Peptides against a protein of PDB entry 7QUU. Designs and how they scored, part 21

Target 1, 43 residues: chain A of PDB entry 7QUU
Amino acid sequence: DAVEPSVEKEYKKIISFRDTVFEGKHQQFLVPNNVRLKFLRDR

## One batch from the design tools (peptide; made by RFdiffusion4, then SolubleMPNN)

Design b2_p15_1_s2 (from b2_p15_1, 4 letters changed)
Fold by OpenDDE base, seed 1:
Structure b2_p15_1_s2 (fold): chain B 43 residues (1-43), chain A 15 residues (1-15)
Amino acid sequence: as target 1 above (43 residues)
Amino acid sequence: SLLEKIEEKEEELKK
Protein backbone atom coordinates (compact mmCIF):
# COMPACT_ATOMS: atom_id res chain seq x y z
CA ASP B 1 0.00 0.00 0.00
CA ALA B 2 1.54 3.28 -1.18
CA VAL B 3 1.45 6.00 1.51
CA GLU B 4 1.08 9.53 0.11
CA PRO B 5 4.10 11.81 0.84
CA SER B 6 1.92 14.23 2.87
CA VAL B 7 0.61 11.40 5.08
CA GLU B 8 4.13 10.00 5.52
CA LYS B 9 5.34 13.41 6.81
CA GLU B 10 2.52 13.49 9.39
CA TYR B 11 3.37 9.96 10.63
CA LYS B 12 7.06 10.91 10.99
CA LYS B 13 6.07 13.88 13.19
CA ILE B 14 3.89 11.64 15.40
CA ILE B 15 6.71 9.05 15.70
CA SER B 16 9.19 11.81 16.67
CA PHE B 17 6.78 13.05 19.36
CA ARG B 18 6.35 9.50 20.73
CA ASP B 19 10.12 8.95 20.85
CA THR B 20 10.60 12.25 22.74
CA VAL B 21 8.00 11.20 25.35
CA PHE B 22 9.34 7.65 25.83
CA GLU B 23 12.98 8.83 26.05
CA GLY B 24 12.01 11.36 28.77
CA LYS B 25 13.23 14.31 26.63
CA HIS B 26 9.95 16.24 26.83
CA GLN B 27 9.97 19.06 29.44
CA GLN B 28 8.19 17.95 32.65
CA PHE B 29 6.90 21.48 33.39
CA LEU B 30 4.93 21.51 30.09
CA VAL B 31 3.19 18.13 30.51
CA PRO B 32 3.56 15.75 33.52
CA ASN B 33 4.93 12.26 32.71
CA ASN B 34 1.72 10.43 33.70
CA VAL B 35 -0.42 12.74 31.52
CA ARG B 36 1.90 12.30 28.51
CA LEU B 37 1.78 8.49 28.72
CA LYS B 38 -2.01 8.51 29.27
CA PHE B 39 -2.49 10.71 26.18
CA LEU B 40 -0.75 8.11 23.96
CA ARG B 41 -2.75 5.16 25.42
CA ASP B 42 -6.26 6.70 25.56
CA ARG B 43 -6.60 7.25 21.78
CA SER A 1 -5.14 3.49 20.80
CA LEU A 2 -2.87 6.21 19.34
CA LEU A 3 0.20 4.18 20.42
CA GLU A 4 -1.04 1.07 18.58
CA LYS A 5 -1.68 3.15 15.41
CA ILE A 6 1.86 4.61 15.64
CA GLU A 7 3.38 1.13 15.98
CA GLU A 8 1.41 -0.14 12.96
CA LYS A 9 2.50 2.84 10.82
CA GLU A 10 6.15 2.46 11.88
CA GLU A 11 6.14 -1.09 10.51
CA GLU A 12 4.51 0.08 7.25
CA LEU A 13 7.08 2.92 6.80
CA LYS A 14 10.03 0.50 7.30
CA LYS A 15 8.96 -1.51 4.19
Scores: peptide ipSAE 0.019, ipTM 0.462, DockQ to the pose 0.062; fails the geometry check
Fold by OpenDDE base, seed 4:
Structure b2_p15_1_s2 (fold): chain B 43 residues (1-43), chain A 15 residues (1-15)
Amino acid sequence: as target 1 above (43 residues)
Amino acid sequence: SLLEKIEEKEEELKK
């Protein structure tokens, strides 16, 4: 099923945000443990 | 879960 280009862009942003906050990795900084979205694993 | 929904979308984007 073809995903609309605008919707695909938003999904890619969500995935990138998840990876950054879940793993605590960013190109320029490390996300502190207390700022990580731990609730993503529980919901 | 929210994580499950994101994983489903990751699979769709790989196709």
Scores: peptide ipSAE 0.020, ipTM 0.470, DockQ to the pose 0.061
Fold by OpenDDE base, seed 3:
Parts: sequence; C-alpha cells; structure tokens
Structure b2_p15_1_s2 (fold): chain B 43 residues (1-43), chain A 15 residues (1-15)
Amino acid sequence: as target 1 above (43 residues)
Amino acid sequence: SLLEKIEEKEEELKK
C-alpha cells in the first residue's frame, strides 16, 4: 500500500507524538501520564 | 479512539 511521501512524513510525526505521550519521555507539559493516555483513548 | 486510529495508520505504513 503506497503512501505519498508527504503523508508518510505527517503520520511518522503523529506516531512519534503517540510514543512520547505513552512513555512520558520528552514531555513538554507537566501532566500525569494516565491523563494523557486517557485523552488519546477517549477520542 | 485517536490511539486506535494511529495504530491502524502505523500498520498501513508497514505494508
């Protein structure tokens, strides 16, 4: 399934964001990890 | 959920 390079770049950014939120690594905001994960699960 | 949609797209990118 071929994805355009521009779209692939955007998805990689979204995946990187997900992993950052899940692991609590490189966080920019002081919020509990469970609250971050709940926010993503509730959407 | 947003997480489920991201996981689906991650799997699509591996194909």
Scores: peptide ipSAE 0.020, ipTM 0.463, DockQ to the pose 0.067
Fold by OpenDDE base, seed 5:
Structure b2_p15_1_s2 (fold): chain B 43 residues (1-43), chain A 15 residues (1-15)
Amino acid sequence: as target 1 above (43 residues)
Amino acid sequence: SLLEKIEEKEEELKK
């Protein structure tokens, strides 16, 4: 499905946030372990 | 869940 560019940008930010804060995939950002919401990964 | 919605949107963006 075609996603509007503005919506796509917001989803990319959300995905990046997920990867950084929840999964720690984006190591360009230092997120302390106590800030990582591990319990949300199982939800 | 919130993560499921994010994953669904991530998959949609790849299509």
Scores: peptide ipSAE 0.020, ipTM 0.469, DockQ to the pose 0.065

Design b2_p15_1_s3 (from b2_p15_1, 7 letters changed)
Fold by OpenDDE base, seed 4:
Structure b2_p15_1_s3 (fold): chain B 43 residues (1-43), chain A 15 residues (1-15)
Amino acid sequence: as target 1 above (43 residues)
Amino acid sequence: SLIEKIEEEIEKLKK
């Protein structure tokens, strides 16, 4: 599926966030204010 | 659990 580059960047950040939090990597991760976590609720 | 549901939704984003 074709995904806009800006949207793909948001997906990659969400995945990195998962790895940091759920896999317990405990890395510092900056989440931009424009990252739409809404995807997790609307599906 | 809630965490498992979130992980499942995130996995769907990886394609």
Scores: peptide ipSAE 0.020, ipTM 0.396, DockQ to the pose 0.052
Fold by OpenDDE base, seed 3:
Structure b2_p15_1_s3 (fold): chain B 43 residues (1-43), chain A 15 residues (1-15)
Amino acid sequence: as target 1 above (43 residues)
Amino acid sequence: SLIEKIEEEIEKLKK
């Protein structure tokens, strides 16, 4: 299915965040202020 | 857990 470019961009950011924080790289992931991961807190 | 919430949302974005 065709994914909207905005949704694809958010998806890539979520994957990068996951890989950095939870897959043992132990790197500090700097989340830009415009990136909203509300689902992590609100669900 | 936090990782489970991320995985759930990733699966939603793939659909």
Scores: peptide ipSAE 0.019, ipTM 0.408, DockQ to the pose 0.057
Fold by OpenDDE base, seed 5:
Structure b2_p15_1_s3 (fold): chain B 43 residues (1-43), chain A 15 residues (1-15)
Amino acid sequence: as target 1 above (43 residues)
Amino acid sequence: SLIEKIEEEIEKLKK
């Protein structure tokens, strides 16, 4: 199914965060304070 | 663990 561009953008950020933390890279993942992954909370 | 919980939620997103 086609994913809305906004949802795709948020998904990519989550995957980037996962890779940073779980691969042990210990890089700082910066998310703007105004960004909220609302679709995750609704699941 | 917290990591396992996060991994579970990420896997739910891929569906």
Scores: peptide ipSAE 0.021, ipTM 0.377, DockQ to the pose 0.048
Fold by OpenDDE base, seed 1:
Structure b2_p15_1_s3 (fold): chain B 43 residues (1-43), chain A 15 residues (1-15)
Amino acid sequence: as target 1 above (43 residues)
Amino acid sequence: SLIEKIEEEIEKLKK
């Protein structure tokens, strides 16, 4: 399916975040509001 | 949780 360029950019950020944070077990972490991905805030 | 939201959004974007 066609993906908007803005959504593709957010997708790449989410994948990078996943690969960095979840290399091991899921851990509890806090993400400041100004650092949260827009894609997760808008939904 | 935040993790569950990320996992859900990743699954949506892969389709």
Scores: peptide ipSAE 0.020, ipTM 0.421, DockQ to the pose 0.065

Design b2_p15_1_s4 (from b2_p15_1, 8 letters changed)
Fold by OpenDDE base, seed 2:
Structure b2_p15_1_s4 (fold): chain B 43 residues (1-43), chain A 15 residues (1-15)
Amino acid sequence: as target 1 above (43 residues)
Amino acid sequence: SLIEQIEKEIEKLKK
Protein backbone atom coordinates (compact mmCIF):
# COMPACT_ATOMS: atom_id res chain seq x y z
CA ASP B 1 0.00 0.00 0.00
CA ALA B 2 1.00 3.63 -0.45
CA VAL B 3 2.74 5.01 2.64
CA GLU B 4 2.32 8.64 3.66
CA PRO B 5 5.55 10.67 3.26
CA SER B 6 5.72 11.48 6.99
CA VAL B 7 5.33 7.80 7.94
CA GLU B 8 7.93 6.75 5.37
CA LYS B 9 10.41 9.27 6.81
CA GLU B 10 9.99 7.86 10.33
CA TYR B 11 10.19 4.29 8.99
CA LYS B 12 13.57 5.08 7.41
CA LYS B 13 14.80 6.49 10.73
CA ILE B 14 13.80 3.27 12.53
CA ILE B 15 15.57 1.10 9.94
CA SER B 16 18.68 3.29 10.11
CA PHE B 17 18.65 2.98 13.90
CA ARG B 18 18.37 -0.81 13.71
CA ASP B 19 21.14 -1.14 11.13
CA THR B 20 23.53 1.23 12.91
CA VAL B 21 23.05 0.10 16.52
CA PHE B 22 22.32 -3.63 16.17
CA GLU B 23 23.94 -4.48 12.80
CA GLY B 24 21.10 -6.94 12.16
CA LYS B 25 21.72 -8.90 15.39
CA HIS B 26 18.60 -7.72 17.29
CA GLN B 27 20.72 -7.20 20.41
CA GLN B 28 19.10 -5.94 23.59
CA PHE B 29 20.06 -2.44 24.73
CA LEU B 30 19.32 -0.30 27.79
CA VAL B 31 17.54 3.05 27.85
CA PRO B 32 16.66 5.30 30.78
CA ASN B 33 13.42 4.14 32.42
CA ASN B 34 11.81 7.57 31.85
CA VAL B 35 12.41 7.45 28.07
CA ARG B 36 9.65 6.31 25.73
CA LEU B 37 9.75 5.67 21.99
CA LYS B 38 6.82 6.80 19.85
CA PHE B 39 5.99 5.10 16.57
CA LEU B 40 3.91 6.16 13.60
CA ARG B 41 1.27 3.83 12.17
CA ASP B 42 0.12 4.02 8.57
CA ARG B 43 -3.57 3.35 9.25
CA SER A 1 10.76 -5.79 25.45
CA LEU A 2 11.82 -2.61 23.62
CA ILE A 3 13.20 -4.71 20.72
CA GLU A 4 9.91 -6.60 20.41
CA GLN A 5 8.02 -3.29 20.29
CA ILE A 6 10.31 -1.93 17.55
CA GLU A 7 9.96 -5.13 15.49
CA LYS A 8 6.17 -5.04 15.87
CA GLU A 9 5.94 -1.43 14.68
CA ILE A 10 8.34 -2.06 11.75
CA GLU A 11 6.07 -4.88 10.58
CA LYS A 12 3.04 -2.55 10.72
CA LEU A 13 4.85 0.14 8.67
CA LYS A 14 5.68 -2.37 5.90
CA LYS A 15 1.97 -2.87 5.13
Scores: peptide ipSAE 0.019, ipTM 0.409, DockQ to the pose 0.069
Fold by OpenDDE base, seed 1:
Structure b2_p15_1_s4 (fold): chain B 43 residues (1-43), chain A 15 residues (1-15)
Amino acid sequence: as target 1 above (43 residues)
Amino acid sequence: SLIEQIEKEIEKLKK
């Protein structure tokens, strides 16, 4: 299926965020302002 | 939890 470039960009950020969270074993962490979960909220 | 919600949404994205 065709995916908009903006959606693909957000997807990559979500995957990066996921990996950071799991590597941290769900510990407290800081997320940079450029990491956005907008796509998850819009879905 | 927030993490469980994120995990659920990521699983939907992979399908």
Scores: peptide ipSAE 0.020, ipTM 0.377, DockQ to the pose 0.056
Fold by OpenDDE base, seed 5:
Structure b2_p15_1_s4 (fold): chain B 43 residues (1-43), chain A 15 residues (1-15)
Amino acid sequence: as target 1 above (43 residues)
Amino acid sequence: SLIEQIEKEIEKLKK
């Protein structure tokens, strides 16, 4: 399915951040449940 | 972990 431009922008940010963590350039931490990316489920 | 949380949201986005 087509992804809205705003959702695509946020998706790219998430992937970039994930890759930074995997490369050891950022420490892992827990995100509280109330801060989870709800908009990805509601798109 | 943050990675597990991100992966969970990415999986939902790909559906």
Scores: peptide ipSAE 0.020, ipTM 0.396, DockQ to the pose 0.105
Fold by OpenDDE base, seed 3:
Structure b2_p15_1_s4 (fold): chain B 43 residues (1-43), chain A 15 residues (1-15)
Amino acid sequence: as target 1 above (43 residues)
Amino acid sequence: SLIEQIEKEIEKLKK
């Protein structure tokens, strides 16, 4: 199925965040306080 | 939490 480019961009950010936080990729993912991805706020 | 919400949405996207 075709996915909107904006939704795909948010999805890639979620996956990157997951890999950093949960899979121990030893990358730093800095997010300002009270920031959420738009994809999560809209659902 | 935000983490729990991300996990929930990832599971939805895999279906």
Scores: peptide ipSAE 0.019, ipTM 0.386, DockQ to the pose 0.056

Design b2_p15_2_s1 (from b2_p15_2, 8 letters changed)
Fold by OpenDDE base, seed 1:
Structure b2_p15_2_s1 (fold): chain B 43 residues (1-43), chain A 15 residues (1-15)
Amino acid sequence: as target 1 above (43 residues)
Amino acid sequence: NLLKKIEEEIEKLKK
């Protein structure tokens, strides 16, 4: 669906968060190993 | 699991 530019900006932040904290695919955010949400994969 | 559910919802936001 068509997404407004302001909403798209927020979606990009969520995707970056996911990739860094859940999957570790991005390194633009420094996330300590004890803070990474690895435990959510076990739920 | 919870991670899979979150990933599915995020993938819907990309459409």
Scores: peptide ipSAE 0.020, ipTM 0.376, DockQ to the pose 0.066; fails the geometry check
Fold by OpenDDE base, seed 5:
Structure b2_p15_2_s1 (fold): chain B 43 residues (1-43), chain A 15 residues (1-15)
Amino acid sequence: as target 1 above (43 residues)
Amino acid sequence: NLLKKIEEEIEKLKK
């Protein structure tokens, strides 16, 4: 389904946030190390 | 848990 460009942009931010905070796969946001869930990176 | 639910919803957005 065609997602509106504005909605897609927000989804990309959420995905980036997830990867930074929970999985640590990306560093698009400055997240303190104490906020990152290390145990989720190993999932 | 709540975190798993968030991960599942975000994974749906990637598809």
Scores: peptide ipSAE 0.018, ipTM 0.374, DockQ to the pose 0.083
Fold by OpenDDE base, seed 3:
Structure b2_p15_2_s1 (fold): chain B 43 residues (1-43), chain A 15 residues (1-15)
Amino acid sequence: as target 1 above (43 residues)
Amino acid sequence: NLLKKIEEEIEKLKK
């Protein structure tokens, strides 16, 4: 099924946000360890 | 884990 380009774009944004908040890995900035939502990854 | 569940639900929304 062809995913609409708009839907794929929003999905990529969600993944980028996830990586920022939960793992602190993002191309724009690094999140400090005390701000990372590690408990969500481990659950 | 919760992250994997979220990823699975997002993937369902793409289909």
Scores: peptide ipSAE 0.019, ipTM 0.390, DockQ to the pose 0.071; fails the geometry check
Fold by OpenDDE base, seed 2:
Structure b2_p15_2_s1 (fold): chain B 43 residues (1-43), chain A 15 residues (1-15)
Amino acid sequence: as target 1 above (43 residues)
Amino acid sequence: NLLKKIEEEIEKLKK
């Protein structure tokens, strides 16, 4: 089924946040290595 | 893995 555009935007934000937390990649800023929550990857 | 679970739930909601 088609997901509403608003809901799809929220999903994309979650994925973007994941990438920020683990890889430091974000569209607006880079997260320093010391700020990355690497401990969440194994849980 | 929490992130994997989140990704799986997102994929379910997209169907």
Scores: peptide ipSAE 0.019, ipTM 0.392, DockQ to the pose 0.062

Design b2_p15_2_s2 (from b2_p15_2, 8 letters changed)
Fold by OpenDDE base, seed 3:
Structure b2_p15_2_s2 (fold): chain B 43 residues (1-43), chain A 15 residues (1-15)
Amino acid sequence: as target 1 above (43 residues)
Amino acid sequence: DLLKKIEEEIEKLKK
């Protein structure tokens, strides 16, 4: 199924947000361990 | 709860 370009963009944004918040990984920067929102991972 | 919501939205976008 051809995913619409709009839906693919939103998907990539959600993954990037998840990785930034929980893993501290992002295509632009690494988040320090003390800045990671670990309390959100447990919810 | 926030992690679950993110996972649910990811799953919706994969359909």
Scores: peptide ipSAE 0.020, ipTM 0.415, DockQ to the pose 0.115; fails the geometry check
Fold by OpenDDE base, seed 4:
Structure b2_p15_2_s2 (fold): chain B 43 residues (1-43), chain A 15 residues (1-15)
Amino acid sequence: as target 1 above (43 residues)
Amino acid sequence: DLLKKIEEEIEKLKK
């Protein structure tokens, strides 16, 4: 489905946030284990 | 449980 460019940018930010918080992955850096919000997965 | 639901909804946005 064609998503508007503004909405697509917001989705990309949300996906990037998820990857950082849960997986500690980012396109430019790896998030250290102590910065990852792993304890939030159990809630 | 709430954050698991959020994670599931975010995964749907990748499609």
Scores: peptide ipSAE 0.019, ipTM 0.384, DockQ to the pose 0.063; fails the geometry check
Fold by OpenDDE base, seed 1:
Structure b2_p15_2_s2 (fold): chain B 43 residues (1-43), chain A 15 residues (1-15)
Amino acid sequence: as target 1 above (43 residues)
Amino acid sequence: DLLKKIEEEIEKLKK
């Protein structure tokens, strides 16, 4: 769908966060193991 | 369950 440029920037941030926290790639952020989203499976 | 919901919302944002 057509997304405004401002909204697209926020989507890119969420995708970068996903790559760090789900896959452990640490591309932009260093996330400690205890705060990775893999631990939210029990919630 | 919460992780699955977040994964589903992120997949919607890619479209």
Scores: peptide ipSAE 0.018, ipTM 0.369, DockQ to the pose 0.069
Fold by OpenDDE base, seed 2:
Structure b2_p15_2_s2 (fold): chain B 43 residues (1-43), chain A 15 residues (1-15)
Amino acid sequence: as target 1 above (43 residues)
Amino acid sequence: DLLKKIEEEIEKLKK
Protein backbone atom coordinates (compact mmCIF):
# COMPACT_ATOMS: atom_id res chain seq x y z
CA ASP B 1 0.00 0.00 0.00
CA ALA B 2 1.14 3.58 -0.66
CA VAL B 3 2.14 4.83 2.80
CA GLU B 4 3.01 8.49 3.32
CA PRO B 5 6.80 9.00 3.60
CA SER B 6 6.45 10.33 7.17
CA VAL B 7 4.47 7.26 8.30
CA GLU B 8 6.93 4.92 6.55
CA LYS B 9 9.79 6.53 8.50
CA GLU B 10 7.94 5.87 11.77
CA TYR B 11 7.38 2.21 10.83
CA LYS B 12 11.08 1.83 10.00
CA LYS B 13 11.94 3.21 13.46
CA ILE B 14 9.60 0.68 15.12
CA ILE B 15 11.16 -2.19 13.12
CA SER B 16 14.65 -0.97 14.04
CA PHE B 17 13.62 -0.83 17.69
CA ARG B 18 12.29 -4.42 17.49
CA ASP B 19 15.59 -5.62 16.08
CA THR B 20 17.40 -3.76 18.88
CA VAL B 21 15.22 -5.38 21.58
CA PHE B 22 15.39 -8.95 20.21
CA GLU B 23 18.71 -9.19 18.38
CA GLY B 24 20.65 -6.17 19.62
CA LYS B 25 20.90 -4.97 16.00
CA HIS B 26 20.47 -1.28 15.34
CA GLN B 27 21.27 0.85 12.29
CA GLN B 28 23.65 3.00 14.39
CA PHE B 29 24.84 0.69 17.20
CA LEU B 30 24.78 -2.85 18.61
CA VAL B 31 22.86 -3.24 21.86
CA PRO B 32 24.76 -5.20 24.54
CA ASN B 33 23.24 -8.55 25.58
CA ASN B 34 22.33 -7.17 29.03
CA VAL B 35 20.17 -4.40 27.48
CA ARG B 36 18.10 -6.82 25.36
CA LEU B 37 14.61 -7.57 26.72
CA LYS B 38 15.31 -11.35 26.91
CA PHE B 39 13.10 -11.68 30.02
CA LEU B 40 9.97 -10.97 27.91
CA ARG B 41 10.57 -13.82 25.39
CA ASP B 42 8.92 -16.49 27.55
CA ARG B 43 5.86 -14.38 28.42
CA ASP A 1 4.42 -14.34 24.74
CA LEU A 2 4.47 -10.52 24.86
CA LEU A 3 7.45 -10.20 22.51
CA LYS A 4 5.73 -12.41 19.92
CA LYS A 5 2.63 -10.17 20.08
CA ILE A 6 4.78 -7.07 19.55
CA GLU A 7 6.48 -8.75 16.55
CA GLU A 8 3.10 -9.63 15.04
CA GLU A 9 1.84 -6.04 15.39
CA ILE A 10 5.04 -4.66 13.85
CA GLU A 11 4.71 -7.08 10.92
CA LYS A 12 1.15 -5.81 10.34
CA LEU A 13 2.52 -2.24 10.09
CA LYS A 14 4.81 -3.36 7.21
CA LYS A 15 1.78 -4.18 4.99
Scores: peptide ipSAE 0.019, ipTM 0.383, DockQ to the pose 0.067

Design b2_p15_2_s3 (from b2_p15_2, 5 letters changed)
Fold by OpenDDE base, seed 3:
Structure b2_p15_2_s3 (fold): chain B 43 residues (1-43), chain A 15 residues (1-15)
Amino acid sequence: as target 1 above (43 residues)
Amino acid sequence: ELLEKIEKEEEELKK
């Protein structure tokens, strides 16, 4: 099953957003841990 | 998998 190009594009955006929020561009004082953990679970 | 990376990151944030 080929993943629809629209679904792949949204998936890449979600990964890029995650990496931006969690890989140290958003420090813990800007994004509280409870908001981070909610974002990871609500997928 | 993407899920394994999310689970690992969630575990690191719980420390």
Scores: peptide ipSAE 0.023, ipTM 0.333, DockQ to the pose 0.040
Fold by OpenDDE base, seed 4:
Structure b2_p15_2_s3 (fold): chain B 43 residues (1-43), chain A 15 residues (1-15)
Amino acid sequence: as target 1 above (43 residues)
Amino acid sequence: ELLEKIEKEEEELKK
């Protein structure tokens, strides 16, 4: 069954939001913001 | 949890 284009669009937004929240939690756990900002300045 | 709500909403959109 073809997913309605409106439902597919909302599904893609939910996944993108989940991934952003998950990445945000993991970035705080794996690499503190001060270490990340140091790494970006030393490049 | 916020992620659990998102996973539930994703499961509803797959039906």
Scores: peptide ipSAE 0.027, ipTM 0.456, DockQ to the pose 0.115
Fold by OpenDDE base, seed 2:
Structure b2_p15_2_s3 (fold): chain B 43 residues (1-43), chain A 15 residues (1-15)
Amino acid sequence: as target 1 above (43 residues)
Amino acid sequence: ELLEKIEKEEEELKK
């Protein structure tokens, strides 16, 4: 089934938002904020 | 508890 280009763009935005929120949660729970801030400073 | 919620969200993300 060919997904309409408009629906595909909306779906990609929803996935990208979901992934960003999940990565943000995962980093908060697995990586203490002090360690996270060190990695962000060293970039 | 928090790890189980993360594992569940990760399984849902892979669908």
Scores: peptide ipSAE 0.019, ipTM 0.302, DockQ to the pose 0.145
Fold by OpenDDE base, seed 5:
Structure b2_p15_2_s3 (fold): chain B 43 residues (1-43), chain A 15 residues (1-15)
Amino acid sequence: as target 1 above (43 residues)
Amino acid sequence: ELLEKIEKEEEELKK
């Protein structure tokens, strides 16, 4: 079945938004490597 | 919450 061009455009927007929100959530918990290495040296 | 809504909408678009 040919996916209607309207539905395919909406699907591509949803995927792009999901990926952006997922990456944004992961980045908020990513301690920068320099901060992690400082913490490990001060222990 | 927002990701669960997106996953649901993706599942509806695949039917």
Scores: peptide ipSAE 0.027, ipTM 0.454, DockQ to the pose 0.141

Design b2_p15_2_s4 (from b2_p15_2, 8 letters changed)
Fold by OpenDDE base, seed 4:
Structure b2_p15_2_s4 (fold): chain B 43 residues (1-43), chain A 15 residues (1-15)
Amino acid sequence: as target 1 above (43 residues)
Amino acid sequence: DLLEKIEKEIEKLKK
């Protein structure tokens, strides 16, 4: 199934955010593992 | 579950 280009762009932003923040690729911001995407589970 | 749907699509975009 082809993902709509607009939706794909948003998913790429989520991937980039995860890689930068939660995988520690950006040393300036440490997020606890238990906070990882928790805001998406409550919906 | 919105998280599960997003995680599934993220896995596809990594390939």
Scores: peptide ipSAE 0.019, ipTM 0.406, DockQ to the pose 0.061
Fold by OpenDDE base, seed 1:
Structure b2_p15_2_s4 (fold): chain B 43 residues (1-43), chain A 15 residues (1-15)
Amino acid sequence: as target 1 above (43 residues)
Amino acid sequence: DLLEKIEKEIEKLKK
């Protein structure tokens, strides 16, 4: 299915978030992964 | 929780 460019930008943000929080690919934040996951679960 | 919601959306984006 053709995805609109606006929607594609949102998908890229979600994928980047996934890579940072779940896969640990982006260690830009000095916060342990378990603490990040806890923050998401507590919300 | 927010984590479960995000996981469900990520699974949809993989299709």
Scores: peptide ipSAE 0.018, ipTM 0.376, DockQ to the pose 0.065
Fold by OpenDDE base, seed 5:
Structure b2_p15_2_s4 (fold): chain B 43 residues (1-43), chain A 15 residues (1-15)
Amino acid sequence: as target 1 above (43 residues)
Amino acid sequence: DLLEKIEKEIEKLKK
């Protein structure tokens, strides 16, 4: 089934958010370790 | 933990 274009855009944003916040891997910048939401791993 | 749950759900969205 074809994923709706609106839903695909939302998934891409969520993937980008993961890479930025959790992995610190963004296409434009590396997020410093102190800025990453590491505290979410404690829950 | 919450992070592991989020990462798991996002990985499903990549497939």
Scores: peptide ipSAE 0.018, ipTM 0.377, DockQ to the pose 0.063
Fold by OpenDDE base, seed 2:
Structure b2_p15_2_s4 (fold): chain B 43 residues (1-43), chain A 15 residues (1-15)
Amino acid sequence: as target 1 above (43 residues)
Amino acid sequence: DLLEKIEKEIEKLKK
């Protein structure tokens, strides 16, 4: 769907945040294992 | 679980 460029940027940030929080993957830094929200997977 | 719910909502934002 045609999403406004501003809204698309926000969605990309949310996706990046997911990868950071759950996988520890980030374009700028690796999230330490103790910062990852692993407890959300069991709920 | 809560993770699955969050992942589902994020996947909707990719469309």
Scores: peptide ipSAE 0.018, ipTM 0.380, DockQ to the pose 0.066

Design b2_p15_3_s2 (from b2_p15_3, 8 letters changed)
Fold by OpenDDE base, seed 4:
Structure b2_p15_3_s2 (fold): chain B 43 residues (1-43), chain A 15 residues (1-15)
Amino acid sequence: as target 1 above (43 residues)
Amino acid sequence: SEEKLYEEIEKELKS
């Protein structure tokens, strides 16, 4: 099934956040990956 | 599918 536009936009935002903010400015251990993924799936 | 998108996000976050 096609991904709904709202979910696709969230994906792009997460990648942008990782590349430009998360990896570059913040420590990766501050927010565990399982917490991030739960937030996305529970929307 | 939405599931495949989440799997790709998981790969990106773990890389």
Scores: peptide ipSAE 0.028, ipTM 0.484, DockQ to the pose 0.050
Fold by OpenDDE base, seed 2:
Structure b2_p15_3_s2 (fold): chain B 43 residues (1-43), chain A 15 residues (1-15)
Amino acid sequence: as target 1 above (43 residues)
Amino acid sequence: SEEKLYEEIEKELKS
């Protein structure tokens, strides 16, 4: 399904962060939905 | 893991 532009932007930030933290050792994760991103920010 | 990734992101968001 299509991902909202704002969600995609945050997803790309997460992937970039992953690559920095884990030196690219981890594969791309699924795009988080709005609930998952909200949960991440609220924890 | 995805869980480890989220833990690191949460750490960054709280800083």
Scores: peptide ipSAE 0.027, ipTM 0.470, DockQ to the pose 0.142
Fold by OpenDDE base, seed 1:
Structure b2_p15_3_s2 (fold): chain B 43 residues (1-43), chain A 15 residues (1-15)
Amino acid sequence: as target 1 above (43 residues)
Amino acid sequence: SEEKLYEEIEKELKS
């Protein structure tokens, strides 16, 4: 299946945010993985 | 594929 460009952009933004703001050392927010992925798909 | 992208996102969010 083709990947929507907007979803890929949001992925990159999320990872960049983790690395630059939290430095990968903070506990994840209490959001289930399936809900996180649904949020990306709906954008 | 879209499925592979989501698998990668899930992996990176856990790291």
Scores: peptide ipSAE 0.027, ipTM 0.484, DockQ to the pose 0.052
Fold by OpenDDE base, seed 5:
Structure b2_p15_3_s2 (fold): chain B 43 residues (1-43), chain A 15 residues (1-15)
Amino acid sequence: as target 1 above (43 residues)
Amino acid sequence: SEEKLYEEIEKELKS
């Protein structure tokens, strides 16, 4: 039901990165290994 | 596109 804190934190970073990409900045961001979603790495 | 967004994220996560 509730989103896990680690997942929520990663999604917030994804949203921030999305906005950066859409602005054409393509700024690098760091996602800690312990909060990285496996499905993104395994796509 | 959504696909391009995920490709960029995946690239960043694998770096």
Scores: peptide ipSAE 0.026, ipTM 0.451, DockQ to the pose 0.089

Design b2_p15_3_s3 (from b2_p15_3, 5 letters changed)
Fold by OpenDDE base, seed 5:
Structure b2_p15_3_s3 (fold): chain B 43 residues (1-43), chain A 15 residues (1-15)
Amino acid sequence: as target 1 above (43 residues)
Amino acid sequence: EEEKLYEEIEKALKE
């Protein structure tokens, strides 16, 4: 089933955010909770 | 902490 291009773009943003937060935790870059909450609300 | 990130993403995907 072809995922709609709009939905695929949103999933790519979520995956990129997850990976950035994960890499950030490993790199000691604390992604502030307010940035996390903003990303989740702006979807 | 990572598990809590996944749980919040999954929650936001269901809203």
Scores: peptide ipSAE 0.030, ipTM 0.486, DockQ to the pose 0.053
Fold by OpenDDE base, seed 3:
Structure b2_p15_3_s3 (fold): chain B 43 residues (1-43), chain A 15 residues (1-15)
Amino acid sequence: as target 1 above (43 residues)
Amino acid sequence: EEEKLYEEIEKALKE
């Protein structure tokens, strides 16, 4: 079953967000919860 | 700390 291109796009956004916030220049304590949730939706 | 990200993602998907 081919993953729907919409689902693959949302998955790539989630992974990019994870890498940016936890592995990147941002730390969880520097990013308010509401801003993190907004970044997941707005990408 | 990643567990808390997954909880936030799951919350955002349920809104």
Scores: peptide ipSAE 0.027, ipTM 0.480, DockQ to the pose 0.055
Fold by OpenDDE base, seed 4:
Structure b2_p15_3_s3 (fold): chain B 43 residues (1-43), chain A 15 residues (1-15)
Amino acid sequence: as target 1 above (43 residues)
Amino acid sequence: EEEKLYEEIEKALKE
């Protein structure tokens, strides 16, 4: 099952955002699991 | 395949 091109683009954006935000930082964003799962399911 | 990408995204958001 090929990943939808839209979902792959969003994944690349999330990784780029993570790298930019956490590069040289030890800060973690505490996002609740239910909020994370909603963002993943609504895509 | 899509489920694995969501698992990787969830992992990336937890790290």
Scores: peptide ipSAE 0.029, ipTM 0.507, DockQ to the pose 0.056
Fold by OpenDDE base, seed 2:
Structure b2_p15_3_s3 (fold): chain B 43 residues (1-43), chain A 15 residues (1-15)
Amino acid sequence: as target 1 above (43 residues)
Amino acid sequence: EEEKLYEEIEKALKE
C-alpha cells in the first residue's frame, strides 16, 4: 500500500522521536495536527 | 514502552 509521501515523512519523524527518547535524549519533534497518522492506530 | 509512546502521540494529535 502506497502511504502518502506526507504521512511517510511524519512516520519517519515519529520513529526518530522514539529512537531519541529511548536513547535518553530530550528532543521535541513536532508532528503537524493536519496529518492523520492512521498507522499509529494499527500498532 | 513503544505502544505507550504511540498512544501519547495519537492523543496529542487528537487534541
Scores: peptide ipSAE 0.028, ipTM 0.481, DockQ to the pose 0.072

